Peptides against a protein of PDB entry 5VVV. Designs and how they scored, part 97

Target 1, 276 residues: chain A of PDB entry 5VVV
Amino acid sequence: FLCGVVEGFYGRPWVMEQRKELFRRLQKWELNTYLYAPKDDYKHRMFWREMYSVEEAEQLMTLISAAREYEIEFIYAISPGLDITFSNPKEVSTLKRKLDQVSQFGCRSFALLFDDIDHNMCAADKEVFSSFAHAQVSITNEIYQYLGEPETFLFCPTEYCGTFCYPNVSQSPYLRTVGEKLLPGIEVLWTGPKVVSKEIPVESIEEVSKIIKRAPVIWDNIHANDYDQKRLFLGPYKGRSTELIPRLKGVLTNPNCEFEANYVAIHTLATWYKSN
Target 2, 276 residues: chain A of PDB entry 5VVV as posed
Amino acid sequence: FLCGVVEGFYGRPWVMEQRKELFRRLQKWELNTYLYAPKDDYKHRMFWREMYSVEEAEQLMTLISAAREYEIEFIYAISPGLDITFSNPKEVSTLKRKLDQVSQFGCRSFALLFDNIDHNMCAADKEVFSSFAHAQVSITNEIYQYLGEPETFLFCPTEYCGTFCYPNVSQSPYLRTVGEKLLPGIEVLWTGPKVVSKEIPVESIEEVSKIIKRAPVIWDNIHANDYDQKRLFLGPYKGRSTELIPRLKGVLTNPNCEFEANYVAIHTLATWYKSN

## One batch from the design tools (peptide; made by RFdiffusion4, then SolubleMPNN)

Design b2_p17_3_s2 (from b2_p17_3, 10 letters changed)
Fold by OpenDDE base, seed 3:
Parts: structure tokens; C-alpha cells; sequence
Structure b2_p17_3_s2 (fold): chain B 276 residues (1-276), chain A 17 residues (1-17)
């Protein structure tokens, strides 16, 4: 069971010292996972093709080593979906080389994120792939296999919550394709019925699990505040029955942008997780 | 709250494109 934090917000990424402090807190609270997915890290998303510099490499190696020191699984995410041409072998090879570089930093766990992108494929991809889901699954499977089938590999669908599913969760052709064609060893990220789910009912997890043919990892935006700078949610982790735990592969909270505001968010997640 | 987040994510997507 993956339990911890995703740094998955828009806005200023956490500094390396904050991330190291996070790992210490995660260990102390018996949490085990950190997903590196800062949307405004330019080499994560906008310039995903660009290799890390020597200085950036040293920072990431140090960060990954710190995660290992605290027994935290460091998952490196990349979000190529803004401008990748899925059918172009040069794009696939570029993605491979980028993840090879991160592998050299000592990273062993990875994620491909296709959240917050257009559903439209380019003309070249439409000639090769039957749908956007087919294109995403194809590259995800290829990367997963290329990396030697790492123990932890995550996929974030474009339809990552109930409200983004067309026509709905159980009837989504996109999620059906993901469920049927995504390799079984790849985990699927999900935010619940909504982007920011007030509640995540057990029945809603049973519904999505049926179509994706696996238990999801919850990307939990309950404490996210990147969408409303006037919001600071300092309340406990709630609206998730502990009956979800046996029905999930994990829970990763995407908390407030302000690192210092997240004590209650992360601590109460840990309490929730240990209550089962 | 949800709509604000969806709108924010959509705006962030559009600003990145």
C-alpha cells in the first residue's frame, strides 16, 4: 500500500530542504511514499524533453538518496502529454533517455502523467492510434517494459476523476481502453468522484476499479489549494472510510502549496492509514 | 470548490500550451 505525499500542485515547487524534511516526517509517521510531480518544474512538464544539467542532477541525486535514507519510495513523475507526438519514435526515444538519466540518479519508481491535457491527438497520432487512450497506453506500456518493469510504475489518466469521465465512469471508452490494455503491473492514479473530492465513497472506488481492472492509487486533492490562493484547508483528512484501504493500492495526498501548512494534512492521513 | 479546481487546472493547462 502506497501512502504518503504527491507534490502535484501548480505553483512554486518545494525546495530540496523542504522535501528532505518531508521525508523525515513521512518516516516518523510511518508513511512510505513521495511522488515527485511539481507542475511548475519545467523539466517535469513544459520542457520534459530537456535533460537535467549537472547541477540539477546533483540535486536530484541528493534528494533520491535522502528519500532512501528515510525509507521513502521516491517516485519520479513526468508529464509529456502537452506536446508529445505518441507515434513519433524520436519522442519515445527522448522520453526513454530522460528516464534513463533519472534512473542513473538512483530512482527506481516512475510515473507517466496525462492529467490536464487536451483529449485531441495530432494528425500523425490519429493515423496510428484508434484513440487517445490507445496512444497513452502504448507509450506507457513501452516505457514500463523499457525500464525493466519497475516495482512501482504509475499512470495518471486524462480522465482521472468521475467528473472527467465521458459519458461516466462505468461507460467511459477511454477508461475501458486503459483497463483492458494497460499492463497489469502499472498502477492507475485517481482523484475520486471529483478533482477535489469532498468524499470518496466505497461504491465509487468499486465502480472505477471494475473498469480499470485494478485497485487505484488515490491522488487526493482534499488539502490542495493551488486552485484558490484564498483557501488554506487545515482540517483533518476526512470523507474517506478506512474500508477504502483494502480496495486501494494507495493514497497520496496532494496538499497545500505552503509546505508549513501541511502538518495536519499529512499527520491525519497517517492516523487514518494506521487505523485499519 | 470542485469547479474552481477544474477551472484552475484547465487555465493552467491553457497557459502551458
Amino acid sequence: as target 1 above (276 residues)
Amino acid sequence: LEKKYEESRERARKAAL
Scores: peptide ipSAE 0.167, ipTM 0.842, DockQ to the pose 0.115
Fold by OpenDDE base, seed 5:
Structure b2_p17_3_s2 (fold): chain B 276 residues (1-276), chain A 17 residues (1-17)
Amino acid sequence: as target 1 above (276 residues)
Amino acid sequence: LEKKYEESRERARKAAL
């Protein structure tokens, strides 16, 4: 069971010292996972093709080593979906080279994120792939196999919550394709019925699990404030029955942008997880 | 790239509210 934090918000990324402090807290609270997915890290999303500099490499190596020291699984995410051409072998090769570099930093767990992108393929991809889901699954499976089938590999679908599913969760052709064709060793991220789910009912997890043919990992936006940084979400982790735990592969909270605001959010997630 | 990024961010914000 993956339990911890995703740094998945828009806005100012956490600094390396904050991330190291997070790992100390995660270990102390018996949480085990950190997903590196800061939207405003240029080399994560906007400039995903760009290799890390020597200085950035040193920082990431140090960060990954710190995660290992605190027994926290460091998952490196990349979000190529804004402008990748899935059918272009050069794009696939560029993605492989980027993940090879991160593998050289000592990273062993990875995620491909296709959140917050349009459902439309470019003309070149439409000639090769039957659907957007087929294109995403193809590259995801290829990358997963290329990396030697790492123990933890995550996929974030474009339809990552109930409100993004067309026509709905159980009838989504996109999620059906993901469920049928995504390799079984790849985990699927899900935010619940909404992007920010006040509640995540058990029945909603059973519904999505059926179509994706696996238990999801919750990307939990309950404490996310990147959509309204004038607000701080300081309340406890709530609206999730502990009956979800046996029905999930994990829970990763995407908390407030302000690192200092997240004590209650993360601590109460840990209490929730240990109460099962 | 910036336009697509801003569009994606705005989509995320609208979906979260």
Scores: peptide ipSAE 0.086, ipTM 0.790, DockQ to the pose 0.910; fails the geometry check
Fold by OpenDDE base, seed 2:
Structure b2_p17_3_s2 (fold): chain B 276 residues (1-276), chain A 17 residues (1-17)
Amino acid sequence: as target 1 above (276 residues)
Amino acid sequence: LEKKYEESRERARKAAL
């Protein structure tokens, strides 16, 4: 069971010292996972093709080593979906080289994120792939196999919550393709009924689990505030029955952008997880 | 491009509220 934090917000990423402090807190609270997915980290998303500099490599190696020291699984995410051509072997090779570099930093767990992108393929991809889901699954499976089938590999769908599913969760051709074609060792991220779900009913998890043919990892935006910089979400982790735990592969909270605001959010997630 | 996706996520979150 993956339980911890995804740094998955828009806005200023956390500094390395904040991330190290997070690992200390996660360990103390018996949480086990950190997903590195800061949207405004340029080499994560906008410039996903760009290799890390020597200085950036040293920082990431230090961060990954710190996660290991605190027994926190460091999952490196990349979001190539803004401008990747899935059918272009050069793009696939570029993605492989980027993840090879991160593997050299000591990273063993990875994620491919296709959240917050247009549902349209380019003309070249339309000639090769039957759908956007087929294109995403193809590259995800290839990368997963190329990396030697790492123990933890996550996929974030473009339809990552109920409100993004067309026509709905249970009838989504996109999610059906993901469920049928994504290799079984790859985990699927899910956000619940909405982008910010006040509640995540058990029935909603059972519904998505049927179509994706696996228990999801929750990317939980309950404390996310990147959509409203005037608000801080300081309340407890709530609106999730503990009956979800046996039906999930994990829960990763995407909390407030302000690192200092997240004590209650993360601590109460830990309390929730231990209450089962 | 960042602003577009941030705005899209923000719009999605506002529609969820």
Scores: peptide ipSAE 0.091, ipTM 0.773, DockQ to the pose 0.395; fails the geometry check
Fold by OpenDDE base, seed 4:
Structure b2_p17_3_s2 (fold): chain B 276 residues (1-276), chain A 17 residues (1-17)
Amino acid sequence: as target 1 above (276 residues)
Amino acid sequence: LEKKYEESRERARKAAL
């Protein structure tokens, strides 16, 4: 069970010292996972093709080593979906080289994120892939296998919540393709009925699990504030029955952008997790 | 690229509200 934090928000990323402090807190609270997915990290998303500099490499190596020191699984995410051509072998090779670099930093767990992108494929991809889901699954499977089938590999679908599913969760051709074609060792991220789900009913998890043919990892935006930085979500982790735990592969909270605001959010997630 | 990023952010924001 993956339980911890995803740094998955838009806005100023946390500094390395905050991330190290996070790892200490995660360990102390018996949480086990950090997903590195800051949307405003240029080399994560907008410039996903760009290799890390020597200085950036040293920082990431240090961060990954710190995660290991605190027994936190460091998952490196990349979000190539803004401008990748899935059918272009050069793009696939570029993605491989980028993840090879991160692997050299000591990272062993990875994620491919296709959240917050357009559902349209380019003309070249339409000639090769039957659907956007087929394109995403193809590259995801290839990367997963290329990396030697790491113990933890995550996929974030473009339809990552109920409201993004067309026509709905249970009938989504996209999620059906993901469920059928995504290799079984790859985990699927899900935010619940909404991007920011006030509640995540058990039935909603059963519904998505059926179509994706696996228990999802919740990317939980309950405390996310990147959409309204005038608000801080200081309340407890709530609206999630502990009955979800046996039906999930994990829960990663995507909390407030302000690192200091997240004590209650993360601590109460830990309490929730340990209460089952 | 920047425009797509802004559009993506705006989409995320709208979906969260």
Scores: peptide ipSAE 0.100, ipTM 0.789, DockQ to the pose 0.933; fails the geometry check

Design b2_p17_3_s3 (from b2_p17_3, 9 letters changed)
Fold by OpenDDE base, seed 5:
Structure b2_p17_3_s3 (fold): chain B 276 residues (1-276), chain A 17 residues (1-17)
Amino acid sequence: as target 1 above (276 residues)
Amino acid sequence: LEEKYQAARERAFKAAL
């Protein structure tokens, strides 16, 4: 069971010292996972093709080593979906080289994120792939196999919540393709019925699990404030029955952008997880 | 109120594209 934090917000990424302090807190609270997915990290998303500099490499190596020191699984995410051409072997090769570099930093767990992108394929991809889901699954499977089938590999679908599913969760051709064609060792991220789900009913997890043919990892936006940085979400982790725990592969909270605001959010997630 | 926040987040994500 993956339980911890995803740094998955828009806005100023956490500094390396905040991330190290996070790892210490996660260990102390018996949480086990950090997903590196800061949307405004240039080489994570907008410039995903760009290799890390020597200085950035040193920082990431140090961060990954710190995660290991605190027994926190460091998952490196990349979000190529803004401008990748899935059918272009050069793009696939570029993605492979980027993840090879991160593997050299000592990273062993990875994620491919296709959240918050347009649902339309380019003309070249339409000639090769039957659907957007087929394109995403193809590259994801290829990368997963290329990396030697790492123990933890995550996929974030473009339809990552109930409100983004067309026509709905149980009938989504996109999610059906993901469920049927995504290799079984790849985990699927999900935010619940909504992007920000006040409640995640058990029935909603049973519904999505059926179509994706696996228990999801919750990317939980309950404490996310990137959409309204004038507000801080300081309340407890709530609206999730402990009955979800045996039906999930994990829960990763995407909390407030302000690192210092997240004590209650993360601590109460840990309490919730231990109460099962 | 919650629906407004959901819509705000979706707009923020779309604006960051």
Scores: peptide ipSAE 0.119, ipTM 0.806, DockQ to the pose 0.079
Fold by OpenDDE base, seed 3:
Structure b2_p17_3_s3 (fold): chain B 276 residues (1-276), chain A 17 residues (1-17)
Amino acid sequence: as target 1 above (276 residues)
Amino acid sequence: LEEKYQAARERAFKAAL
């Protein structure tokens, strides 16, 4: 069971010292996972093709080593979906080389994120793939296999919540394709019925699990505030029954952008996780 | 809340294009 934090917000990424402090807190609270997915990290999303410099590599190696020191699984995410051509072998090779570099930093766990992108394929991809889901699954499976089928590999669908599913969760052709064609060792990220789910009913997890043919990992936006910098949600982790735990592969909270605001968010997630 | 979040993510997405 993956339980911890995703740094998945828009806005200023956490500094390395904050991330190390996070790992210490995660270990102390018996949480086990950090997903590196900062939307405004240039080489994560906008410039996903760009290799890390020597200086950036040293920082990431140090960060990954710190995660290991605190027994936290470091998952490196990349978001190539803004401008990748799925059918172009050069693009696939570029993605492989980027993830090879991160593997050299000692990273063993990875994620491909296709959240917050346009659902339209380019003309070249339309000639090769039957749908956007087919294109995403193809590259995800290829990368997963290329990396030697790492123990933890995550996929974030473009339809990552109930409200984004067309026509709905159980009938989504996109999620059906993901469920049927995504290799079984790849985990699927999900935010619940909504982008910011006030509640995640058990029945909603059973519904999505059926179509994706696996238990999801919750990307939980309950404490996210990147959409409203004046909002500080200091409430406990709530609206999730502990009956979800046996039905999930994990829960990763995407908390407030302000690092110091997250004590209650992360601590109450840990209490929730240990209560079952 | 979700609508505000979605709209903000969409704005952030568009600003990154």
Scores: peptide ipSAE 0.077, ipTM 0.769, DockQ to the pose 0.115
Fold by OpenDDE base, seed 1:
Structure b2_p17_3_s3 (fold): chain B 276 residues (1-276), chain A 17 residues (1-17)
Amino acid sequence: as target 1 above (276 residues)
Amino acid sequence: LEEKYQAARERAFKAAL
């Protein structure tokens, strides 16, 4: 069971010292996972093709080593979906080289994210792939196999919550393609019925699990505040029954942008996890 | 301009739900 934090918000990323302090807190609270997915990190999303500099490499190596010291699984995410051409072998090769560089930093766990992108493929991709889901699954499976089938590999779908599913969760052709064709060793990220789910009912997890043919990892936006800069979410982790735990592969909370605001959010997630 | 537009669009995905 993956339990911890995803740094997955829009806005100023956390500094390396905040991330190291996070790992110490995660270990102390018996949590085990950190997902590196900061939306405004240039080489994560907008400039995903660009290799890390020598200085950036040294910082990432130090961060990954710190995660290992605290027995925290460091998952490196990349979001190529803004402008990738899925049918272009050069694009696939560029993605492989970027993940090879991160593997050399000592990273062993990875994620491919296709959240918050347009559903339209370019003309070249439409000639090769039957749908957007087929294109995403093809590259995800190829990358997963190329990396030697790492123990933890995550996929974030474009339809990552109930309200984004067309026509709905149980009938989505996109999620059906993901469930049928995504390799079984790849985990699927999900935010619940909404992007910011006030509640995540057990029945809603059973519904999505059936179509994706696996238990999801919850990307939980309950404490996310990147959509409202005037608010801090300081309340407890709530609206999730402990009956979800045996029905999930994990829970990663995407908390407030302000690192110092997240004590209650992370501590109450840990209490929830240990209460089952 | 494109970066600001993209960031505004992405915030709109979260705000529309």
Scores: peptide ipSAE 0.083, ipTM 0.790, DockQ to the pose 0.342
Fold by OpenDDE base, seed 2:
Structure b2_p17_3_s3 (fold): chain B 276 residues (1-276), chain A 17 residues (1-17)
Amino acid sequence: as target 1 above (276 residues)
Amino acid sequence: LEEKYQAARERAFKAAL
C-alpha cells in the first residue's frame, strides 16, 4: 500500500530542504511514499525532453538518497503529454533517455502522467493509434518494459476523476482501453469523483476499479490549494472510509502549496491509514 | 502568454470541477 504525499500542485515547487523534512515526517508517521510531480518544475512537464544539468542532477541524487535514508519510496513522475508525439520513435527515445538519467540518480520508481492535457492527438498519432488512450497506453507499456518493469510504476490517466470521464466512469472508452491494454503491473492514479473530492465513496472506487481492472492509487486533492491561493486547507483528512484501504493500492495526498500548512493534512492521513 | 494561459487553463480545469 503506497501511502504518502504527491508534490503534484501548480505553483512554486517545494525546496529540497522542505522535501527532506517531508521525508522525515513521512517516516515518523509510518508513511512510505513520495511522488515527485511538481507541475511547474520545468523539466517535469513543459520541458520534459530536457536532461537535467549537473547541478540539478546533484540535487535530485541528494533528494533520492534522502528519501532512501528515510525509507521513503521516491517515485519520479514525468508529464510529457502537453506536446509529445506518441507515434514518433524519437520522442519515445527522448523519454527513455530522460528516465535513464533519473534511473542513474538511483530512482527505481516512476510515473507517467497524462493529467491536465487536451484529449487531442496530432495527425501523425491519429494515423497510428485508434484512440488517445491507445497512444498513452502504448508509450506507457513500452517505457515500463524498457525500465525493466520497476516494482512501482504509475500511470495517471487523462480521465483521472469521475467528472473527466466521458460519458461516465463505467462507460468510458478511454478508461476501458486503459484497463484492457495497460500492463497489469502498472498502477493507475485516480482522484475520486471530482478533481477535489470532498468524499470518495467506496462504490466509486469499486466502479473505477472494475473498468481499469485494478485497485487504483488515489491522488487525493482534498488539501490541494493550487487552484485558490487565497485558501489554506488546514482540516483533517476526511470523507474517505477506512473501508477504502483494502480496495486501494495506495493514497498519495497532494496538499497545500505552502509546505508549512500541511502538518494536519499529512498527519491525519497517517492516522487514517493506521486505523485499518 | 501561452504558458500563462495554459497554467491558467489547467488551474481553471481544477476549479471548474
Scores: peptide ipSAE 0.078, ipTM 0.795, DockQ to the pose 0.339

Design b2_p17_3_s4 (from b2_p17_3, 9 letters changed)
Fold by OpenDDE base, seed 5:
Structure b2_p17_3_s4 (fold): chain B 276 residues (1-276), chain A 17 residues (1-17)
Amino acid sequence: as target 1 above (276 residues)
Amino acid sequence: LEKKYEESKKRAFEAAL
């Protein structure tokens, strides 16, 4: 069971010292996972093709080593979906080289994120792939196999919550394709019925699990504030029955952008997880 | 491009509230 934090918000990423402090807190609270997915890290998303510099490499190596020191699984995410051409072998090779570099930093767990992108494929991809889901699954499976089938590999679908599913969760052709064709060793990220789910009912997890043919990992936006930085979500982790735990592969909270605001959010997630 | 996708995410969050 993956339990911890995703740094998955828009806005100023956490500094390396905050991330190291996070790992210390995660260990202390018996949480086990950090997903590196800061939207405004240029080489994560907008400039996903660009290799890390020597200085950036040293920082990431140090960060990954710190995660290992605190027994926290460091998952490196990349979000190529803004401008990738899935059918272009040069794009696939560029993605491989980027993940090879991160693997050389000592990273062993990875994620491909296709959240917050347009559902329309370019003309070249439409000639090769039957649907957007087919294109995403193809590259995800290829990358997963290329990396030697790492123990932890995550996929974030474009339809990552109930409200983004067309026509709905159980009938989504996109999620059906993901469920049928995504390799079984790849985990699927999900935010619940909504992007920010006030509640995540058990029945909603059973519904999505059926179509994706696996238990999801919750990307939990309950404490996310990147949509309204004038607000701080200081309340406890709530609206999630502990009956979800046996029905999930994990829960990763995407908390407030302000690192210092997240004590209650993360601590109460840990209490929730241990209450099972 | 950033602004459009950030705005789309923000709108998705706001619609989820």
Scores: peptide ipSAE 0.064, ipTM 0.777, DockQ to the pose 0.443
Fold by OpenDDE base, seed 4:
Structure b2_p17_3_s4 (fold): chain B 276 residues (1-276), chain A 17 residues (1-17)
Amino acid sequence: as target 1 above (276 residues)
Amino acid sequence: LEKKYEESKKRAFEAAL
């Protein structure tokens, strides 16, 4: 069970010292996972093709080493979906080289994120792939296999919540393709019925699990404030039955952008996780 | 894209209140 934090918000990323402090807190609270997915990290999303500099590499190596020191699984995410051509072998090779570099930093767990992108494929991809889901699954499977089938590999679908599913969760051709074609060792991220789910009913997890043919990892936006940085979500982790735990592969909270605001959010997630 | 995401999250949150 993956339980911890995703740094998955828009806005100023956490500094390395905050991330190290996070790992210390995660360990102390018996949480086990950090997903590196800061949307405004240029080399994560907008410039996903760009290799890390020597200085950036040293920072990431240090961060990954710190995660290991605190027994926190460091998952490196990349979001190539803004401008990748899935059918272009050069794009695939570029993605491979980027993940090879991160692998050299000692990273062993990875995520491919296709959240917050347009559903339309380019003309070249439309000639090769039957759907956007087929394109995403193809590259995801290829990368997963190329990396030697790492123990933890995550996929964030473009339809990552109930409200983004067309026509709905259980009938989504996109999620059906993901479920059928995504290799079984790849985990699927999900935010619940909504992007910010006030509640995540058990039935909603059963529904999505059926179509994706696996238990999802919850990317939990309950404490996310990137959409309204004038608000801090200081309340407890709530609206998730502990009955979800046996039905999930994990829960990663995407909390407030303000690192200092997240004590209650993360601590109460840990309490929730241990209450099962 | 970011604005659409922020708006989508905000709408999703507001609709959950």
Scores: peptide ipSAE 0.078, ipTM 0.779, DockQ to the pose 0.212
Fold by OpenDDE base, seed 3:
Structure b2_p17_3_s4 (fold): chain B 276 residues (1-276), chain A 17 residues (1-17)
Amino acid sequence: as target 1 above (276 residues)
Amino acid sequence: LEKKYEESKKRAFEAAL
């Protein structure tokens, strides 16, 4: 069971010392996972093709080593979906080389994120793939296999919550394709009925699990505030029954952008996880 | 470019709230 934090917000990423402090807190609270997915990290998303510099590599190696020191699984995410051509072997090779570089930093767990992108494929991809889901699954499976089938490999669908599913969760052709064709060792990220789910009912997890043919990992935006600068939710982790735990592969909270604001968010997630 | 994607996520959040 993956339990911890996703740094998945838009806005200023946490500094390396904050991330190390996070790992100390995660260990202390018996949480086990950190997903590196800062949307405004240039080489994570906008410039996903660009290799890390020597200086950036040293920082990431140090960060990954710190995660290991605190027994935290470091998952490196990349979000190529803004401008990748799925049918272009050069693009696939570029993605492979980027993940090879990160693997050399000592990273063993990875994520491909296709959240917050347009559903439209380019003309070249339309000639090769029957749907956007087929294109995403194809590259995800290929990368997963290329990396030697890592123990932890995550996929974030473009339809990552109930409100993004067309026509709905149980009837989504996109999620059906993901469920049917995504390799079984790849985990699927999900935010619940909404992007920011006030509640995540058990029945909603049963519904999505059926179509994706696996238990999801919750990307939990309950404490996210990157969408509203006036929002500072300092309340406990709530609206999630502990009955979800046996029905999930994990829960990763995407908390407030302000690192210091997240004590209650992360601590109460830990309390929730231990209450089962 | 960043602002556009922040805005797109804000809209995605707002639509999903």
Scores: peptide ipSAE 0.042, ipTM 0.746, DockQ to the pose 0.486
Fold by OpenDDE base, seed 1:
Structure b2_p17_3_s4 (fold): chain B 276 residues (1-276), chain A 17 residues (1-17)
Amino acid sequence: as target 1 above (276 residues)
Amino acid sequence: LEKKYEESKKRAFEAAL
């Protein structure tokens, strides 16, 4: 069971010292996972093709080593979906080389994120792939196998919540393709019925699990404030039955952008997890 | 709240094009 934090918000990424402090807190609270997915980290999303500099490499190696020191699984995410051509072998090779670089930093767990992108394929990809889901699954499977089938590999669908599913969760052709074609060792991220789910009913997890043919990992936006930085979400982790735990592969909270605001968010997630 | 979040994400996507 993956339980911890995803740094998955828009806005200023956390500094390395904050991330190291997070790992100490996660260990202390018996949480086990950090997903590196900061939307405004340039080499994560907008410039996903760009290799890390020597200085950035040293920082990431130090961060990954710190995660290991605190027994926190460091999952490196990349979001190539803004401008990747899935059918272009050079693009696939560029993605492979980027993830090879991160693997050399000592990273062993990875994620491919296709959230918050246009649902339309380019003309070249339309000639090769039957759908956007087929394109995403193809590259995800290829990368997963190329990396030697790492123990933890995550996929974030473009339809990552109930409200984004067309026509709905149980009838989505996109999620059906993901469920049928995504390799079984790849986990699927999900935010619940909504982007920011006030509640995540058990029945909603059973519905999505059926179509994706696996238990999801919850990307939980309950404490996310990137959409309204004038607000801090300081309340407890709530609206999730503990009956979800045996039906999930994990829960990763995407909390407030302000690192210092997240004590209650993360601590109460830990309490929830340990109450099962 | 969801609508604001979706709108924020949409704006961030559009700004990255």
Scores: peptide ipSAE 0.060, ipTM 0.756, DockQ to the pose 0.115

